# Designs tried in a protein design run: peptides against a protein of PDB entry 5FRP. Part 55

Target 1, 225 residues: chain A of PDB entry 5FRP
Amino acid sequence: VEWTESIPQIIATREDISKELNQALAKTFIDSDPRVRRTSVMIFNKVPVTEIWKNITNKAIYTSLLHLAREKHKEVRELCINTMAKFYSNSLNEIERTYQNKEIWEIIDTIPSTLYNLYYINDLNINEQVDSVIFEYLLPFEPDNDKRVHRLLTVLSHFDKKAFTSFFAFNARQIKISFAISKYIDFSKFLNNQESMSSSQGPIVMNKYNQTLQWLASGLSDSTK

## One batch from the design tools (peptide; aimed at target 1 W215)

Design b2_p28_8_s3 (made by RFdiffusion4, then SolubleMPNN; its pose is not in this set)
Fold by OpenDDE base, seed 3:
Structure b2_p28_8_s3 (fold): chain B 225 residues (1-225), chain A 28 residues (1-28)
Amino acid sequence: as target 1 above (225 residues)
Amino acid sequence: DWEKKLEEEEKKWEEIEKEYKELEELKK
C-alpha cells in the first residue's frame, strides 16, 4: 500500500518510468487487498492525464482498470467507474491520437461501452452512478452542437450491441424521468392550491402525485444501502 | 434478466403515462 501511494508522485516527477515500475503497478490492480486496488485507481485521479499517457505504457494496467468496474468491492468499483469515465473524457480532450499510443487508445475507446454494459448488472446503485458519469464525463453538456455531435459519435463508434441497447434504454428512461418530474411539479402546484384541492379532481391528483413519487423513487438507489 | 426488468419498468411506465393522459383530458 505504501509503495502504491508513492507512485503518483513518482509519475509526476519522473519522465522515465521504467518497464519494471509499470509491471509492478500492473500487479497492484489485481492485488487481493482492496486498499491496494483503490490506491492504484487513484493514480489516474491524482496524476495529470498527459503524464499518465506518457508514463504508463503497460496495456495491462488500463485493461485492469476497466475490469475493476465490475469488481466485488463496492468502494473500489465506484471509484473505478468515476475514474475511468473522467479519464476517458480527459483523454479525449487532451491526448492526441498517434501511431505510438494507438494500442492504448484501443483500450480507452472501450470505456463508454464498458460503462453502458454495467446497466446489465441490474443494480440501482450502479445504474445511478453510470447515469451520473454519463452526464458528467461521457456526454457532458456542450453548447457547441458540432462538438457535441462529434463527442456523441466518438462515444458510439466503439459500442457493442449491448451498449447500444443500454444507450437507447438510458435515453428513453431519461425522457420518462423528465416527464415524471414535470408532472410532479404540476401536481405539486395543484395540491398547493386550496381551491384545487377542494375540487373533485383533488383526490385524483393526489393519487397521481403519489404514484409519480413512487415511480421516481423506485428508480433511485437507496442511499442507506 | 435485464431485459425482463426493462420490460417490467416499461409496463409500469405505460400505466403511469396512460393515467397522466387521462388526467390531462379530465382537466380540459
Scores: peptide ipSAE 0.081, ipTM 0.677, DockQ to the pose 0.723
OpenDDE base, seeds 1, 2, 4, 5: peptide ipSAE 0.051, 0.065, 0.062, 0.065; ipTM 0.651, 0.661, 0.656, 0.664; seeds 1, 5 fail the geometry check

Design b2_p28_8_s4 (made by RFdiffusion4, then SolubleMPNN; its pose is not in this set)
Fold by OpenDDE base, seed 2:
Structure b2_p28_8_s4 (fold): chain B 225 residues (1-225), chain A 28 residues (1-28)
Amino acid sequence: as target 1 above (225 residues)
Amino acid sequence: DYEKKLKEEEEKFKELEKKIKELEELKK
């Protein structure tokens, strides 16, 4: 009984420690020394994804991580691109969407767009790296057709217009887009059965997926012309 | 089983703290 009563205090103490740590960590991502920025990115590689989501609650840290994808320092940029792609994939596999982590997911859901937008830099090394992380982490081989379609629709659901354009230019031919569209109905049913989608956010997510479908359909029609 | 999980999470958190401290030391 005494231990149970101490849990709120421990949680509160951990939350306070967590807040201070989050503030300190947020500063390291924008440090002028590329070695400090590199080490900060490595935290996302060395710490389990579940622990990161639990302990890193400052949105600025995640936003700063995404910004490093366009960093001038080559080593930091390359590390960041690999790290954020892997982190995205691990998050999709291991982290549930809840009301509490919604704001962090809103940032993480922009990772695919962030990566596809790197194609507009027109750098061969960056393009090669983006290709690599897309097929390794974002859209890995999945023998289960339903899981593959779900992953694809998840990745595409938050695309901006530029990301869609890049997708159709570089990767759409390698993906059975027609099959993904045909499975959209099954995916929609899946989303409707998720408790998180029954919330006020459900219609917003559905709208985004519908937009994705429209963009995919438009892209297919344009490619056939 | 719950105590074991709690200890495992505590150890992971300590590892994260250690890494953050290492980052702070690099700023110095």
Scores: peptide ipSAE 0.020, ipTM 0.341, DockQ to the pose 0.008
OpenDDE base, seeds 1, 3, 4, 5: peptide ipSAE 0.015, 0.005, 0.020, 0.017; ipTM 0.307, 0.279, 0.348, 0.307; seeds 1, 3 fail the geometry check

## One batch from the design tools (peptide; aimed at target 1 E71 K72 N122 N127)

Design b2_p29_1 (made by RFdiffusion4)
Pose (drawn by RFdiffusion4):
Structure b2_p29_1 (pose): chain A 225 residues (1-225), chain P 29 residues (1-29)
Amino acid sequence: as target 1 above (225 residues)
Amino acid sequence: EEEEELEELEEFEEEFEEFLEENKLELFD
């Protein structure tokens, strides 16, 4: 851990080495101890994306980084999901493509598909995290009308069938959810004024709204929240 | 009608869960 903690500054201060470091971090990314794996993925977080793209070039680093996204260990997996997504965003907003660096890009480009494939594990927390991460770094809400799409295509550019089916299923659910929140408000407004304390639908509509709110809360990790 | 619409939403979720089970992935060690 002590050794792994020092790399970001070294990479940030010296290009003298890209050989031994690439040789070592590969082992550091698959160590038995999760602390070192965390401290390893923290590199992609602490040191700027450009110096990562310049200094570390070994194929195994990126594959291990993305590989850990499916790991049992939680603290490593979450930081991994967040990191490789923010990295994917920054790894397009700063670094162009040439004839030589494309060799590794096929990994940076399979990041969204890998991210979308995490939904298939069917974990509330992970689904929530991927949800949170995608709209934060991948498909941002800014800044304009044209580029969102221009990049949306580049995100969709490297998908497997599963990534597409899940990409679309996430969208198919959106309408059903909208049809829910809209009725949720249409049912929640029932308390604006006295419509039916026990009249028209008082004994029935309360237990439609009260039971309907559980349907939206069934997908969240903490439904009681 | 409102009860039927809620049943249709529940069926949709069940079908979606079945789809996830068919393509379910496991966490690595």

Design b2_p29_1_s1 (made by RFdiffusion4, then SolubleMPNN; from b2_p29_1, 14 letters changed)
Fold by OpenDDE base, seed 2:
Structure b2_p29_1_s1 (fold): chain B 225 residues (1-225), chain A 29 residues (1-29)
Amino acid sequence: as target 1 above (225 residues)
Amino acid sequence: DLDKELKELEEFEKKEKEELEKNKEELLE
């Protein structure tokens, strides 16, 4: 653990990381101790993306990082999901595609697919996290239409079949959620109006309001877990 | 029709869950 904790500083300060160091680092991602794996993932958060690409050349490290997204250990998994999504976004923004880094890009380009495939685990906590990183890192708000479309196409271009399916399902769900929220707002406004509540529609709207809330809540994870 | 829309939401959610369950993947050991 202590050794792994020193790696970020080494990577940040050195331009030529030896093959041996890369190999050693690769082993930490598959270490039996979750603390070691966690620390390894944190390297991608603590070190600038440009330095990571420059110094981490062992493909196994990137592959192992992606695998941790499906790890049973919750803390490591959650960290990994956030980390890889952010790393993907930063890479798209800051790393040029070259012949030399092609093999690494082939792995990094699978991050969106990896994330969207997590929906098939059918865990509400994972789903919510994936939703969040999609909005924050994969498909962030972009006012420039060309950039937005380009990002979308980039994300989709490396999808596997299952990722495409989950992508469309996700989007459909978001539309439905948006609709439900809109209705929630409408009902709330109605219920906050005294005259409306005193009308014959008052009880009906109250029921619909509750139904809408129940539906919305059913899609949310238990925050206490 | 609000009632219709709410029903559609429920049906959508059900179908989505069923599809996901059909293609369910497990966490890695």
Scores: peptide ipSAE 0.210, ipTM 0.809, DockQ to the pose 0.828
OpenDDE base, seeds 1, 3, 4, 5: peptide ipSAE 0.205, 0.205, 0.202, 0.203; ipTM 0.800, 0.803, 0.806, 0.806; seed 1 fails the geometry check

Design b2_p29_1_s3 (made by RFdiffusion4, then SolubleMPNN; from b2_p29_1, 10 letters changed)
Fold by OpenDDE base, seed 3:
Structure b2_p29_1_s3 (fold): chain B 225 residues (1-225), chain A 29 residues (1-29)
Amino acid sequence: as target 1 above (225 residues)
Amino acid sequence: ELEEELEELKKFEEEEKKELEKNKLELLE
């Protein structure tokens, strides 16, 4: 663990990380100790993306990072999901595609598909996290329409069939959620009006309000777990 | 009308869950 914790500093200060160091680092991603795995993932958060691409040349490290998105250990998994999404976004923004880094890009380009495939784990906590990283890193808000479309096309261009299916399901779900939220707001406004509550529609709207809340809540994970 | 819409939303969610279960991806040890 202590050794792995030193890696970010080494990468930040040195331009020539040895092949041996890369090999050693690759082993840490599959270490039996979740603390070691966590520390390894954290390297991608602590070191600038440009330095990562420059110094981490062992493709097995990137592959292993992606696999940790399915890690049983919750903390490691959650960290990995955030890390890989952010790393993908940063890479798209800061790393040029060259002949030399082609093999690494082939792995990195699978990150969106990897993330969308996590929906098939059918875990509410994972779903929420994937939803979050999609909006934050994969398909962030972009006021420039051309850039937004280009980003979307880039994300989709490496999807497998399952990822596409998941993508469409995600969007459909979001539309429905938005609708439910809109109704929640409308019902809330109605219920906050004394005259409306005293009307014959009061009890009806209250019932609809409760149903809407129940539906919205059913899609949320238990934050205490 | 709204009750029907909410019911449809619930059904959709259930169907989605079933589909996801059919294509379940396992966590790694």
Scores: peptide ipSAE 0.269, ipTM 0.800, DockQ to the pose 0.849
OpenDDE base, seeds 1, 2, 4, 5: peptide ipSAE 0.252, 0.271, 0.251, 0.264; ipTM 0.779, 0.803, 0.778, 0.797; seed 2 fails the geometry check

Design b2_p29_1_s4 (made by RFdiffusion4, then SolubleMPNN; from b2_p29_1, 11 letters changed)
Fold by OpenDDE base, seed 4:
Order: C-alpha cells, then structure tokens, then sequence
Structure b2_p29_1_s4 (fold): chain B 225 residues (1-225), chain A 29 residues (1-29)
C-alpha cells in the first residue's frame, strides 16, 4: 500500500523536473553566447520530433526558436532556419493534433509565415536559404496530387498577409527562373553544335546565352561572402 | 522574343524590389 502513495509524489516530481528543465532550456535560446543558442537549436535536430513534442512543453521555447530565424549571428540564424523548416515538416508527418498540444501547434503552424517573412529582410543569402527550405521541407516534391494539395493548403492556412504576398512573388520568380533555365539549356545545345555556331545565328544565340547567364547569376548570392 | 522576356523579368524584379522595400524586415539586434 505504501508504494501506491509514492506514485503521485513521483509523478509530481517528474513534472517538476520537466518544468525546471523546460525553464532552463528556454533560457538557453536567449543566451548571449551564440554557442549556447546554437546548441539549443541543435536539440531540435538531434532529438526525434516525437520526443521533442513529448518533453518540450514550454511554448516559450518554440517561440524563441522561431525568433532566432531573424538573429544577427549568421551561423545560428542559418541553423535555425533549416531546423525550424525541418521540424515543421516532421511535425506535420509524425505529430497528431490533440487538445494537449494545441498551443504548441499554434506556434508551429506559424513557421511557414515566419519563413516567408524572411524575404522582407532583402538579403540574398537568406533568400536562397528560404528558397531551399521551401522546396525541401515546406512544399516538397509530392507525386500524389491529393497529398500535394493538402500540404499546400496546410501551409497556406496560417499565412499572414505578408507571407501570402511573398508566396505569390516567390512562385512568380520560380516560374521565371525555370523559363530562363530552359532557355539556357536550349542555347547551350545550340552552341555545342558546330554547324549551328558557324551559322548566322551563332553570334545572336551567344549573346542571348550570355544575357541569360547574367540574369541567372544576378539572382544568386556570392558563395564566398 | 528572349530580349523581351528578359526585359519583362527585369520589370518584375523591380516591382518585387519596390514591394519588398515597402515591407522591409530587419534582423533582430
């Protein structure tokens, strides 16, 4: 009978430990040392998504994670952007929406908006990273039309106005990039043909090829910076 | 045709840039 009386105390102690741990973890996300912040973000990469949802119950941790997407420290920011996008995707795939996790989902559902809003920073490196995580995690390639549409609707369902604007701009840009790449390929094929290159069209196509390359390159960040 | 298309792309980029400038977001301090 004495063992039954200890169970509530053990549960209470575990809750207290969990709460203290969550509080301590929340502080690490706002630590002045970028190494501490980095380590905190890495928890979301190292721990399975199911375990994170189970053990990290303080909503402030998730909110703080999302804020790091805009921090000045490049390495931490970049890590955060990748981490939050991946975490969003994994959460959609593996975590059910329940009453108990509703408050956390309310935060996680803002990740797409948070990411699309990063375009307004007008930084080429950030833009490239956001482009990358959109294709990899937010709107990944999905051959099943129903699944693809469902994912899209899920992503869009929590957009703010700015995110919608960025979304439409992004899509328009991608269509244009795709078109330019297609032309680049066509021009490259033409120029690789000796007979075609020797024709009167050779110089014209070369010029168009160079213009296309220049346009494509202008949208890319300098990987050395 | 391609030159016209490239010009259209440039115009679009300029419009997008103007819109982005109106909604500029800064990095956190």
Amino acid sequence: as target 1 above (225 residues)
Amino acid sequence: KLEEELEELKKFEEEEKKELEKNKLELLP
Scores: peptide ipSAE 0.248, ipTM 0.772, DockQ to the pose 0.784
OpenDDE base, seeds 1, 2, 3, 5: peptide ipSAE 0.237, 0.245, 0.239, 0.242; ipTM 0.757, 0.770, 0.764, 0.764; seed 1 fails the geometry check

Design b2_p29_2_s1 (made by RFdiffusion4, then SolubleMPNN; its pose is not in this set)
Fold by OpenDDE base, seed 5:
Structure b2_p29_2_s1 (fold): chain B 225 residues (1-225), chain A 29 residues (1-29)
Amino acid sequence: as target 1 above (225 residues)
Amino acid sequence: MEEELESRLLPEPETEEEFEEALKKLLSL
């Protein structure tokens, strides 16, 4: 743990991270102690993306990071999912594709597929987290249409078949959510009108309102679990 | 060592039915 905690400082101060250090770091990602694994993931959050790419050249580290997205240990998994999504976004924004970093990019380019494939674990908490990191890091709001399309194409260009399927499911769900929210608003407006509530449609709209609300609520994980 | 690593990871669906169930759940939310 203590050694791993020192790595961010070492990376920030040294340009000559040795092969041996990379090998030692690779071992920390697969350590039996979840605290060591957590600390290892935190390196990607504490060190600038440019310095990570410069100094962490062992592909096994990146592969191991991606594996932690399925970690049974909840805290490590949740941290890893956020970290890898953010790291992907930062890499796209700040790291040029070169011959020298090609092998690392081949791994990093699989992050979107790795994340979208987490939907197949069929866990509500994981699904919500993946939803969050998609909007925050993978496909963030971009007002420039060309940039938005380019980002989308970049994300999709390395999808496997299962990731594509989950991508379409995700988008279909978002459309449904949007529609449900719109209906919720319409029903709420109707129910707030006394004349409308006293009409024959009042009970019908109330029922639809409750159904819509229940459906929207069912998509939310219990934050207390 | 690989087997030990896999034991610490959540299972991935192996059958088409498991994938379909996960997608169905995703779409039901």
Scores: peptide ipSAE 0.300, ipTM 0.848, DockQ to the pose 0.817
OpenDDE base, seeds 1, 2, 3, 4: peptide ipSAE 0.298, 0.299, 0.298, 0.300; ipTM 0.846, 0.845, 0.846, 0.847; seed 4 fails the geometry check

Design b2_p29_2_s2 (made by RFdiffusion4, then SolubleMPNN; its pose is not in this set)
Fold by OpenDDE base, seed 3:
Structure b2_p29_2_s2 (fold): chain B 225 residues (1-225), chain A 29 residues (1-29)
Amino acid sequence: as target 1 above (225 residues)
Amino acid sequence: MKEELESRLLPEPKTEEEFNEALEKLLSL
């Protein structure tokens, strides 16, 4: 743990990390201690993306990072998912594609697919997190149409079949959620009106309101689990 | 080492069919 905790500082201070250090770091991502794995993932959060690309040249580190998206240990997994999504976005924004970094880009370009494939685990907590990182990092709000389209095309360009299917499913779900929220608002407004609530439609709308809430809630994970 | 690593990972993602079924259930709620 202590050794791994020192790595961000070493990367930040030294322009060239030795092959040996990269190899040692690669081992920490597969360490039996989840604290070591967590600390290893945190390197990607603590070190600027440009310095990561410069100093972390062992492809096994990046591959191992992606594997941790399926980590059984919840804290490590959640950290990894957020980290890799953010790292992907930062890489797209700050790292040029060169011949020298091609092999690393081949791995990084799979991050969107890796994330969208997590939906197939069918875990509500994972789904919520993937939803979040999609909106925050993969396909963030971008007012510039050209930039938005370019980002979308970049994300989609490396999708496997499963990722595409998941992508369309995600969008379909979002539309339904949006519709449900709209209905929830409408029903809430209706029920907050005393005259409307006392009408013959009152009980009907109340039932629809409850159904809508139940539906919305069913798609959410239990924060206590 | 590889086997040990895999043992610490969640199962491989379900098939597309299983996912679609789960999605349909979610969307039908």
Scores: peptide ipSAE 0.298, ipTM 0.806, DockQ to the pose 0.653
OpenDDE base, seeds 1, 2, 4, 5: peptide ipSAE 0.276, 0.280, 0.275, 0.276; ipTM 0.783, 0.783, 0.766, 0.787

Design b2_p29_2_s3 (made by RFdiffusion4, then SolubleMPNN; its pose is not in this set)
Fold by OpenDDE base, seed 3:
Structure b2_p29_2_s3 (fold): chain B 225 residues (1-225), chain A 29 residues (1-29)
Amino acid sequence: as target 1 above (225 residues)
Amino acid sequence: MEEELEAQLLPEPETEEEFQEALEKLLSL
């Protein structure tokens, strides 16, 4: 743990990390202690993306990071999912594609597919987190159409078949959610009107409102679990 | 080392049925 905690500072201060350090760091990602794994993932959060790409040259570290997206330990998994999504986004924004970093990019380019494949674990908490990182890091809101399309094409360009399928399912669900939210708003407006509530439609709309809320809530994980 | 890591990971769906179930659940939300 202590050694791994020192790594961010070392990476930030040194321009060249030894092969031995990279090998040692690679081992920490697969350590039996979840605290060590967590600390290892945190390196990607504490060190600027440019410094990571410069100093972490062992491809096994990046591969291991991607594997930890399926970590059984919830805290490590959640951290990893957020970290890899953010790292992907930052890499797209800040790292040029060169001949020298091609092998690392081949791994990093699979992050979107890795994330979309997490939907197949069929865990509600994971699904919610993947939803969140998609909107925050993978496909953030971009008002520029050309940039938005370019980002989308970049994300999709390395999808496997399963990731494509989950992508379409995700989008279909988002449309449904949007529709449900729209209905919720309409029902809420209706119910907030005293004249409408006293009408024969009042009880009917109240029922639909409750059903809509229940449906929306069913997609939310229990924060206590 | 890779085997130890895999033991710490959640399983991926192995069957088409598991895949479809997860997809259906995703679509139902």
Scores: peptide ipSAE 0.247, ipTM 0.818, DockQ to the pose 0.768
OpenDDE base, seeds 1, 2, 4, 5: peptide ipSAE 0.243, 0.246, 0.247, 0.242; ipTM 0.816, 0.818, 0.820, 0.815

Design b2_p29_2_s4 (made by RFdiffusion4, then SolubleMPNN; its pose is not in this set)
Fold by OpenDDE base, seed 4:
Structure b2_p29_2_s4 (fold): chain B 225 residues (1-225), chain A 29 residues (1-29)
Amino acid sequence: as target 1 above (225 residues)
Amino acid sequence: MEEELEKRLLPEPETEEEFEEALKKLLSL
């Protein structure tokens, strides 16, 4: 009898502790110290996705995570972008949609839109990072057509108008890049052939090769900045 | 707190022209 009477109190205490922890954690995401913010973001990298969904129930934490994608502090921003993209992918793979987690999913489902909207900041470093996380986490290569289509539809289903526009621009750019890379390869093969290089076409192909490289390089951020 | 957060965030484009410029840059590589 006494044990049974203690169970509700224990549950209540645990809920209170969980609530307090969530409240404390929510504050750390908006802390003035970027080291604190960084540490907070790292929780999403260090803790399994299933445990995060179980223990982090305060919506403000997830919304704050998404906001940090635009953080002026470069290290925090870069960490956040990678973290949220990975977290999204892991969530899609490992977390079921339930009534209890619906409100969190509503936030998480905005991650793709949040990421695609980062292109509008018009920063080359951000663009490069967003490109990377799209290919790695949002729309990874999937040989199974049904899975690939399902993933694509999932990503797109929560896009805002601007994200959708950005998505099309992104894809158009990727086609151009792919074409340029293909040409780069062709030119490289030609230039690696001594007979071809000694031909009248040698200088012409070299010029095209250089132009292609310059174009490809222009889309890359300066790693020193 | 929200106002302080916004001060720490990079600006989002507010005008259609800013959006178009960002898209053009994205497309130009």
Scores: peptide ipSAE 0.278, ipTM 0.837, DockQ to the pose 0.797
OpenDDE base, seeds 1, 2, 3, 5: peptide ipSAE 0.274, 0.274, 0.275, 0.271; ipTM 0.835, 0.835, 0.835, 0.833

Design b2_p29_3 (made by RFdiffusion4)
Pose (drawn by RFdiffusion4):
Structure b2_p29_3 (pose): chain A 225 residues (1-225), chain P 29 residues (1-29)
Amino acid sequence: as target 1 above (225 residues)
Amino acid sequence: FEIELLEDYEFEPSELQEEFLEYVEFFEE
């Protein structure tokens, strides 16, 4: 851990080495101890994306980084998901493509598909995290009308069938959710004024809204929240 | 040393997740 903690500054201060470091971090990214794996992925977080692209070039680093996204260990997996997504975003907003660096890009480009494939594990927390992460770094809410799409295609550019089916299923659920929140408000407004304390639908509509709110809360990690 | 990984369909799906999987199956067909 002590050794792994020092790399970001070294990489940030010297290009003298890209050989031994690439040789070592590969082992550091698959070590038995999760602390070192965390301290390893923290590199992609602490040192700027450009210096990463310049200094570390070994194929195994990126594959291990993305590989850990499916790991049992939680603290490593979450930081991994967040990191490789913010990295994917920054790894397009700063670094162009040439004839030589494309060799590794096929990994950076399979990041969204890998991210979308996490939904298939069916974990509430993970689904929530991927949800939060995608719209934070991948498909941002800014800044304009045209580029969102221009990049949306680039995100969709490298998908497997699963990534597409899940990409679309996430969208198919959006309408049904909208049809729910809209009715949720249409039912929640019932308390604007006295419509039926026990009249028209008092004994029935309360238990439609009260039971309907559970349907939206069934997908969240903490439904009691 | 082998790192333990999560598998597809490992967790029990919630109601919304069942609907999401039905959509996935629909789009696969």

Design b2_p29_3_s1 (made by RFdiffusion4, then SolubleMPNN; from b2_p29_3, 15 letters changed)
Fold by OpenDDE base, seed 5:
Structure b2_p29_3_s1 (fold): chain B 225 residues (1-225), chain A 29 residues (1-29)
Amino acid sequence: as target 1 above (225 residues)
Amino acid sequence: FKIERLKEYENTPTEQQQEFLKLEEEFLK
């Protein structure tokens, strides 16, 4: 753990990280101690993306990072998912594609597919996290239409079949959720009006309001678990 | 040592979505 914790400072200070250091770092991602694995993932959060690409040249490290997205240990997995998504976004924004970094890009380009494939685990907590990182890092809001389209095309260009299926399911679900939220708001406004509540529609809308709340709540994970 | 990894469920995301969405869609009408 202590050794791995020193790596961010080393990367920040040294221009050239030895092959041996890369090999040693690769081993920490598959260490039996989840604290070591966690610390290894944190390197990607503590070191600028440009320095990571420059100094971490062992492709096995990137592959191992992606594999931790399915880690059974919850804390490591959750950290990895956020880290991976952020790293992907930062890489797209700051790292140019060159002949020298082609092999690393081939791995990084699979991050969107890796994330969308997590929906197949059928875990509500994981689903919520994947939803979150999609909106924050993979497909963020972009007012420029050309930039938005280019980003979308980049994300989709490396999807496997399963990821495409998840992508369409995700979008369909979001449309339904948005509609439900809209109805929730409408029902809430109705119920806040005393005249409306006293009408024959009052009890009907109240029932629909409760059903809408129950439906929305059923899609949320238990934050205490 | 092999890191334990979560496996894919048999149901597709579409099937999972349908299960979630079938919870009384009629109330939204």
Scores: peptide ipSAE 0.203, ipTM 0.761, DockQ to the pose 0.283
OpenDDE base, seeds 1, 2, 3, 4: peptide ipSAE 0.195, 0.199, 0.203, 0.197; ipTM 0.758, 0.757, 0.762, 0.756

Design b2_p29_3_s2 (made by RFdiffusion4, then SolubleMPNN; from b2_p29_3, 10 letters changed)
Fold by OpenDDE base, seed 5:
Structure b2_p29_3_s2 (fold): chain B 225 residues (1-225), chain A 29 residues (1-29)
Amino acid sequence: as target 1 above (225 residues)
Amino acid sequence: FEIEYLEDNENEPTELQKEFNKYMEEFEK
């Protein structure tokens, strides 16, 4: 743990990291101690993306990072999911594709598929987190149409079949959520009007209102789990 | 000690999506 905690400072101060250090770092990502794994993942949060790409050249480190997205240990997994999504976004924004870093990019380009495939674990908490990192890092809001389309095409260009399927399902769900929220607002306005509530439509709208609330609530994860 | 990894538990995206679809179908009636 202590050794791994020193790595961010080493990367920040050194122009080059030896092959041996990269190999040692790779082992920390698969250490039996979850604290070591956590600390290793945190390197990607504490060190600038440009320095990571410059100094971490062992492909095994990136592969292991991606694999931790499915780790059973919740704290490490959740950290990994956020970290890899952020790292992907930062890499797209700051790292140029060159011949020298091609092999690393081949791994990093699989991050979107890796994340979208987590939906198939069928865990509500994981699903919520994946939704969050998609909106925050993979497909962030972008008012420029060309940039938005370019980002989307970049994300989709490396999807496997399962990722495509989950992607379309996710979008369909978002449309439904937006619709439900809109209806909730409309029903609320209707029910706040005494004349409307006392009408023959009152009970009907009340039922739809309750259904809408139940539907919206069903999409929320249990924060205690 | 070996690190345990979560496997896929379904072939379709999330029971949550199925539940949402179910509720939406009922809502649209």
Scores: peptide ipSAE 0.402, ipTM 0.738, DockQ to the pose 0.307
OpenDDE base, seeds 1, 2, 3, 4: peptide ipSAE 0.402, 0.395, 0.392, 0.401; ipTM 0.733, 0.724, 0.743, 0.735; seeds 2, 3 fail the geometry check

